# Ledger of designs, part 198: peptides against a protein of PDB entry 5HOI

Target 1, 351 residues: chain A of PDB entry 5HOI
Amino acid sequence: FRYMPFSPAGTPFGFTDRRYLTMNEVGYVSTVKNSEQYSITVSFFDVGRFREYHFEDLFGYDLCFLNEKGTLFGQSKTGQIQYRPHDSIHSNWTKIIPLQAGERITSVAATPVRVIVGTSLGYFRSFNQFGVPFAVEKTSPIVALTAQNYRVFSVHYSQFHGLSYSLSELGTSSKRYYKRECPLPMSLPNINSDMKKDANLDYYNFNPMGIKSLFFSSYGDPCIFGSDNTLLLLSKWRSPEESKWLPILDSNMEIWKMSGGKETTDIHVWPLALAYDTLNCILVKGKHIWPEFPLPLPSEMEIRMPVFVKSKLLEENKAILNKKNEIGADTEAEEGEEDKEIQIPVSMAAE

## One batch from the design tools (peptide; made by RFdiffusion4, then SolubleMPNN)

Design b1_p21_1_s3 (from b1_p21_1, 11 letters changed)
Fold by OpenDDE base, seed 1:
Structure b1_p21_1_s3 (fold): chain B 351 residues (1-351), chain A 21 residues (1-21)
Amino acid sequence: as target 1 above (351 residues)
Amino acid sequence: DKERQEKREKFAKRVQELLAE
């Protein structure tokens, strides 16, 4: 086993000169080999909101994270990171992360307010959006990161314990853990069964953990999409004792159903994001489980699980709050009520 | 309900298109 640089929904080069460094609901970042250099393009799905841009990469960035405000790049071996705002008003910044001998940056994440760097030795480094450092923490080896606002979902790997995860919030002065290195019940790639196809071996060599992507849902729930093509969602994470992973979508089963029960072994889901009750994804046809060039338009896959109940309960709670505000009760609506996890009634979770 | 049905039909159509390629 070796620690490889991970980026959400990143693709290998394969036999080509190009790959996606990352993709999500905002867009996709591609890199093309130009002799000893790379040309990076940052593309967006909403072409009316964002302008595509490109630049020459002299460093060979192999890590990337895209958000609505900018793109974070990293070089796993040198420790160089670069943040590029999409808006030209804000300056790019570059930093070198100090790495020990043999240490690699394994993942990077960025939100509009935080930058996170994780390493193969388990150094968790946090910065603000301007690259000002907050802290360095030693954890188990980090294999993947994602972040939303102040929250960070980290995946760790130990040879003895397998996969674990942490969920943390990066305040201005402190890090809070909701979950700290808890077991992650995700299946690892099965080398013996799945590696019969050369394309699967190439992907395994690129991403040994088989984590196709990880993200936060639109409701702020950690999501992970593994090699088994099952979307896992962390439910009730605010209540540590009640927190559980929910298998909210078997994407292979859903494709099979939508085919009318035909063979669909050459149709693959490539995950982008979970928006409400809909998985945003790329449908890929072919030998490779990842999208090639040009990138197909995103598809929306409906999730039939209680996530829909969460949407209705949010609308109902908003409607109740609006009615309370109309009745002139001077209850200081603490801005903190929007961040309460909506408890799904047990009765609605069984239908 | 209607929007969800439209999304499902659109997704099913895209799967059928890919199966025909």
Scores: peptide ipSAE 0.509, ipTM 0.936, DockQ to the pose 0.523
Fold by OpenDDE base, seed 3:
Structure b1_p21_1_s3 (fold): chain B 351 residues (1-351), chain A 21 residues (1-21)
Amino acid sequence: as target 1 above (351 residues)
Amino acid sequence: DKERQEKREKFAKRVQELLAE
């Protein structure tokens, strides 16, 4: 096993000179290899809110995280990180992360208030948005990171225990764990069945964990999308004893249903974000499970939210509506329709 | 909801378009 640099929804080069470093609901970051240099472009889905920009990369950034305020870049081998605000008012900053012999940065994440660096030796480094360090913690080896506001979702790998996850809050004075290195019930890529296609081998070599993306939902729940094309959501994470992973979407099953029961083995979901009850994604056709160039327009896949997530959202929406009514804003309460039980697909019930 | 139905129909249409390519 080799630790590879991970970025949310990042794509391999394949047989091309270009790839996506990362993509999410904000936009997509691409890199093009030009001899020994790279040209990086930061593109946005909301072209009215943000302006596309590009720069020459002399370092070969292989890690990226995009948010609404800026882009974090990292070089897995050298330990270099760069933060580039989208607004020209704020300056770019660069920092070298000290790495031990054979240590690599495996993932980076950035919010408007925090920068996080995870390594193959399990060093978890936290910074503010200006690159001022808060802490260094030793954990199990980090393979993936995402963050929203002050919250961090980390995925860890052990050769003995497989995948685990942590959920933490990075306050001003201290780190709080909601979950600390708990088992992650995600299937790893099956080398023997899936590697019969060269395209799957190329993707496995790029991303051995098969984690296509991880993100926080619009409601701040951790989400992960694995090689099985299942969207997992961490429910009730504030209550350690009640917390569970919910398989909220089998994307292969939903594509199959939407096809009218046709063969859909060449249609792939590439996850971007979970906004309310919709998975924002790229629909990909072809041999490669990842989007090529140009990037297709995003699609919205409706999720049937589990009753327990829907009830919590109804309570949170009722609390938001009650607060709006206390502020004197007449917003008609659209009574969202009844709690239909998610039929767990038979494929997920048999494992 | 009408909006959910419209999202499903739009997604189903896009899947059918991709199947016809």
Scores: peptide ipSAE 0.506, ipTM 0.934, DockQ to the pose 0.618
Fold by OpenDDE base, seed 2:
Structure b1_p21_1_s3 (fold): chain B 351 residues (1-351), chain A 21 residues (1-21)
Amino acid sequence: as target 1 above (351 residues)
Amino acid sequence: DKERQEKREKFAKRVQELLAE
């Protein structure tokens, strides 16, 4: 096994001179090889809100994270990171992350308030948006990161224990864990002997975990999209004993249904984000499971939970409604709006 | 309902377009 640099929805070069470093609902970051240099372009889906920009990359950035305020770049081997605000009001900053011999930055994430760096030795480094360090923590080896506001979703890998995940909040004074290195029930890429000949080998060499992307939903739930093309959502993560991974979308099954039951083996979903009950994605046609150039317009897939998960959610929602009806209306406990578990809307269970 | 149906129809149309290529 080799630790590879991971970025959300990043694509390999394959046989080309260009790739996407990352993409999400905000936009897409591309890099083009130009001799020993790279040209990076940061493009946006909302062209009215943001202006596309480009720059020459002399460092060979292989890590990227895009948010609504800026782009974080990283170089996995040197430990260099750069944050570039989208506006011209805020300055770019660069920092070198100290790496041990053989250590690599494996993932980076950035929000408007936090920067996170994860490494192959399990160093978790946190910063503010200006690159001021908060803390260094030693965890299991980090293979993927995403963040929203103050929350961080991290994926870890151990040769002995497989995949695990953590969910944490990076306050001003301390890190809180909601989940700490819990088992992640995601299927790893099946290295069947026959995959060694297919276009999937290039992707496996680029991303041996098969994590196409990970993000937070618009409701703040951790989401992961693996090599099995199933979208997993972490439900009830505020309640440690009740927390569960929900397979909220089989994307292959949904494409098959939308085709009218035709063969769709050459049509692939490339995940961008989860907004409410809609997976924002790129539909890709061809041998490669990732988008090529130019990037197609995003598509919206409606989430359809499997009937067995829907029935359980309907039973749980009925049990919650029945408990609310038995507990009379009088306790105006001002539990602050932030701690309300956003129940997966009953509408996701009904269709 | 109407917006979801429109999204679903748009997605289904895009899948059919890709199948015809």
Scores: peptide ipSAE 0.506, ipTM 0.934, DockQ to the pose 0.571
Fold by OpenDDE base, seed 4:
Structure b1_p21_1_s3 (fold): chain B 351 residues (1-351), chain A 21 residues (1-21)
Amino acid sequence: as target 1 above (351 residues)
Amino acid sequence: DKERQEKREKFAKRVQELLAE
């Protein structure tokens, strides 16, 4: 086993000179090999909000994370990282992460307020958006990272324990763990079954964990999409005893249903983001499970959560709060309630 | 409900388009 650089929804080169470094709901980052150099393009789905830009990459960035404010790049072997704001208001910055012999940056993540670097030795490095370091923590080997606001979802791998995950919040003065190196119930790629197709071997060599993407939902829940094409959502993560992974979408089954029960073995879901009850994804047709060039338009896949629409529960809770306020009960609505986990009523959690 | 139905129909249409290719 080798630790490979991971970026959310990143694609391999395959037999081409180009690949996607990362994709999400904001856009997609591509790299093209030009002799000994690379040309990187940062493209956006909302062309009215953002302007596409490109630059020459002399370092061979193999790690990327895109957010609404900028793009983080990393070079897994050298430890170089670069943050590029999308606007011209903020300057680009570059930093070298000190790596030990044989250590690799395995994943990077960036929010408008945090930059996170994870390594094959389990060094977790946190920075602000300007590259000012907060802390260095030693964890189990990091294989994937994503972040939203101050929250970080990290996936770890141990040869002895398999996959684990952490969920943490990087405040100004402290790191809080909601989950710390808990078992991740995700299936690893099956080398023997899947390797019969050369395209699957290429993808396995690129991403041996089979994690196509990981992201936070619009509600701030950690999501992971593995090689089994199942979207897992971490629910009740604020309550350690109640926290569970929910298989909220079998994408193969949903494509099969939408086909009218036809063979759909050549149609693949490539995950971008979860917005409310909708998986933003690229539908890919072909032998390879990843999108080629040009990138197809994103598709919206409805998640039939048997679980109550968190939106309806939010609306109901808002309606209950508004009714309480109309009744003139001086319930000090602590302003901190917006980040409370929506308690699904027990009667509703059994459907 | 209507918006969700429209999303489902659009997704189903795209799957059928890909199956016809």
Scores: peptide ipSAE 0.507, ipTM 0.935, DockQ to the pose 0.528

Design b1_p21_1_s4 (from b1_p21_1, 12 letters changed)
Fold by OpenDDE base, seed 1:
Structure b1_p21_1_s4 (fold): chain B 351 residues (1-351), chain A 21 residues (1-21)
Amino acid sequence: as target 1 above (351 residues)
Amino acid sequence: SERREEIRRKFAKLVEEMLKE
């Protein structure tokens, strides 16, 4: 196994001189190789809110994280990181992360208030948005990071235990764990089945964990999208005993259904973000499972609550209705409401 | 909801367009 630099929804070069370093709901960061240099472009989906910018990269940044306030870059081998605010009011800053022999930065994340660096030796380094260090913690080897506000979702890999995850909150004085190196029920890429196509081997060499992306939902729930093209959401993470991973979208199955059951083996979902009840994604057609250039417009996919969750919500709603009927509220239940899409109360997803 | 139906229709249409190319 080889630790590779991970960025959310990052793409390989393949046979080209260009790739996406990262993409999410805010935008996409591309890099073009020019001899020994790279030209980086930070592009945005909301062109009215943000201005596209570019710069010459002399370091060969292979890690990136984009947020609404800036872009964090990292070089996995040298340990150099750079934060570039989108607004010209704030200065860029650069820092070198001390790396041991053979250590690599494997992932970086940035929020408007925190910068996080994870390494192949399991060093978890936290900073404020100005690059002032808070702490260094030793964990299991970090393979992926994402962050929202003060919360960090980290994915770890052990040769003995496979994938694990942590969910933590980075306060000013302390780190709180909601989850600490708990088993992650995500399938690793199957080399024997999936590697029949050279394009899949190229992607596996770029991202051997098969984590296409990870993000927080708009409700602040950790989400992960693996090589199986299933979106997993961590529900009830505030209650350690009740916390569970929910398979909220099988994207291959959904594409297959939308095609009317046609062969869709060349249509791929590339995940960006989960906003409320929709996955923001890029639909990709072709041999590669990742978007090429130019980047297509984002698409929205409806997420579906698993049948067991939907059934439980039906039972809970039925129990609430029965209690209302016992209290003598003459709610004329018109018979025709059986097919109303149960509005999942926004509150129940966040508890 | 009307919004979810619209999202589903847009997505289905896009998949159908992609299958014709």
Scores: peptide ipSAE 0.545, ipTM 0.940, DockQ to the pose 0.522; fails the geometry check
Fold by OpenDDE base, seed 3:
Structure b1_p21_1_s4 (fold): chain B 351 residues (1-351), chain A 21 residues (1-21)
Amino acid sequence: as target 1 above (351 residues)
Amino acid sequence: SERREEIRRKFAKLVEEMLKE
C-alpha cells in the first residue's frame, strides 16, 4: 500500500497536462504542467462574489483545499504549505511542515479560522488562519481531511483495521473529540472486478482509498462519497451511542432510475457538496469517472433519506414537538448553539 | 415540494440528453 496525497474531489492528470487539485461548492482549483513548472488557477462558481486568479507554482503543489476566504496548497513530499487569501488585503503565507524520512503530507484542510495538516505517519497538525501552530497530535495514519469552521472530519487507515474516522472540534484552548478513530463502514475499491478497465486503474493509482470527496453538509454533518458512488452521512454524531452512517444517496441507482432503466455505466457523479436536501455535483459522461476540461456546470441531485430513517425522523420530530408543547414557554434556557440537534427539514421527511 | 420536483425534472432531462450523445 502507498499513501497518496488526497484533496476533496481532486482529479488525476491521466494522459493530460492538467488536473483539478480540488473542487467544491465555492469553486475549483486547476493546475497545468508546463515543463518543470505548474500554473495554478483558482476559479469560482459565483463569479460576482469572487475574482478568478492564477499564479506560477515552482514547488509542484499536489494538495489543495478551497474555502470562502482562501486556498490552502501543500506539497506532499517537501512538507511546504501555502495559504492564499482570495482577498488581496490579507497576505499570503508559506510554511514548511517538518517531515520524517518517508513521511508524506496526505491531506490538508482549511477554514476561515483553522488550517489542518495530516500525514502518513498520523501526525495531526493544527494552525490558525495565519499559520500560528496550536498543537501536534499523533493519531493513526491520516488519509483524508475536511473541515468546517472549527470542526474537522479525518479519515484514517490501518493495514490491520482498515478505514476509521474521527470528528473533532478545534477550540482555542483544547481539542474535543465527538468521534475518535471509530470504524468507517465504507467499501474500498475492488481491484479484481473494477480494475478490468484502464481508466479505473489510473484512478486507483491516484486514489487507492477510492474516496472521491468528503465534506460537511450545510447542516454540519460529515459526508463521504466512496468508490461505490454512495453518499454516506454521519447522523447523530453528538450522541456517541446513537451515531450512525446513513446511505442517503446511491448515485448509480438514481441515474439508472432517471434514465428509465437504461444502461448508464458511462454516466458518473462527481460530488462537490451537500446543501440541504440536494447533492451538488458534476455529471460526467465517458470512460473517466472524473470531470475533464472544461469543467461542466454543476448539477443538483435530490437526496432521499432511507424510508426507515424518514419514519424515525418523523417520530423524533413529533416527540420534540410534543415535548415543546408539554414544557411551557418559560424554559428558554441558554443551551449554547452547539448542542441544538439539527432538525432535518420536514421536506426530507414528507416524501 | 415544487422545488424538488423541478430539481428532479432538470436532472432527468440532463441524464436523457447525456444518453443521446
Scores: peptide ipSAE 0.544, ipTM 0.940, DockQ to the pose 0.477
Fold by OpenDDE base, seed 5:
Structure b1_p21_1_s4 (fold): chain B 351 residues (1-351), chain A 21 residues (1-21)
Amino acid sequence: as target 1 above (351 residues)
Amino acid sequence: SERREEIRRKFAKLVEEMLKE
């Protein structure tokens, strides 16, 4: 086993000179080998909202995280990180993360308010969006990170304990844990069954955890998409005793159904994001389980979880709040109530 | 919802097109 740099929905080079460093609902970041350097392009799905840009990479960035405000780059071996805002108003910044002998940056994440760096030794480093450091924490070895607003979803690996996860909130003064190094019920890639195809071996060497992507849903629920092509969602994470992983989509089974029960072993889902009740993804045809160039247009897949009920309950609760405000009831809406997890009625969770 | 049925129809059509290639 080797700790490899992980980025959400990143692809290997394979036999090509180009790969995707990361992709999500915002866009995709590609890198092309050009002799001893790389050319990086940051592309967007909403071409009206964002302008594509490129730059020459002399460092060989192998880590990337894209959000609506900027792109974070990292070099796993040197510890260099760079944040590039998409706008020209904010300046780029660069830092060197101090690494011990043999330590690697394994994952990076960025939100409009936080930058997070995780390492193979389990150093968790937090910064603000301007690169001002908050804290350094020692955890189990970090293999993947994602973040939304102030929340961080981290995946950890131990050779003795397997996969675990943490869910934390990075306030101004402190880190709060909702989940701390809890078991992650995700299957690791099966070397013996999957390695019969050279393409699967290449992908395993690039990503030995088989985590194709991880993200937060539009409702702020942690999601992970593993090598089994199942989308897992962490439900009820605010209630430690009620929290559970839900298999909300088997993508292979869904493609098989949509084909009318035909052979679909050459059709693959590449996950981007979970928006409400739909998985945003790239459909890939061919030997490789990852998208090649040019990138196909994103597709939407319906999920099995009644997230539509959560949206309807959110809209109903907003409509009730708006009606209460119109009636002039000065109920001090404690700022803490907006962050309460909406309980989905059991009857609606079974649909 | 009509939106879910549209999403399902678009996805099914795309899978069918991919199976013809």
Scores: peptide ipSAE 0.547, ipTM 0.942, DockQ to the pose 0.475
Fold by OpenDDE base, seed 2:
Structure b1_p21_1_s4 (fold): chain B 351 residues (1-351), chain A 21 residues (1-21)
Amino acid sequence: as target 1 above (351 residues)
Amino acid sequence: SERREEIRRKFAKLVEEMLKE
């Protein structure tokens, strides 16, 4: 096993001079080899909201995280990171992360309020959006990161224990754990069965964990999409004893159903984000399981989980709140009601 | 919902188009 730089939905170069560094619901970041340099392009799906931009990369950035406010870049070997706001109001900043001998940055994440760096030795480094450091923590080796607002979802790897995960909140004064290095029930790539195809070996060498992407849902639930093409969602993470991983989509099974039961072994789902009750993804046809150039338009896949209950209960709760406000009852709306975890009835999780 | 049926129809159509190529 080798620690490789991970970015959400990043693609390998393969036999080409270009790849995607990352992609999500906001857009996609591409890099092209130009002799000893790289040209990076940051592209957006909403062309009315954001303007595409490019720059020359002299460092060979191999880590990337895109959000609605900016793009974080990292170089896994040198420890250099750069944050580039999408607007012209805020300045770019660059920093060197101190690395030990043989240490690599394995993943980076950025929100409008936090920057996170994880390493192959398990150093967890946090910063504000301006690159001002917080406390450094030592964890198990980090292989993947994502973040939303103040929340961080981290994936860890041990040769003895396999995959684990943490879920934490990065406040101003302290880090809170909701989950700390708990077992992650994700299937690892099967080297013996899957490596019979050269295209699978190239992807395994790029990403030996088989984590195609990880993200937070629109409801703030941690999601992971593995090599088995199953989307897992962490439910009830606020309740330590009730927390569980839910297989919310078997993408191979769903493509097979939508084809009318035809052979679909050359059609692949590339995950972008989970928005409400739909997986945003790229559909890929061919030998490679990842999108090539040009990037196809995103597609929406229906998920079967009772996320229906969350959306309906949120709409019903909003309708009840709006009716209470019309009736002029001076009930102090405690700011704490939006963060109440909606209990999904057990009967709907079995369909 | 009508939206989910539209999403399902768009996805099924795209898979069928991809299978013809």
Scores: peptide ipSAE 0.545, ipTM 0.941, DockQ to the pose 0.483

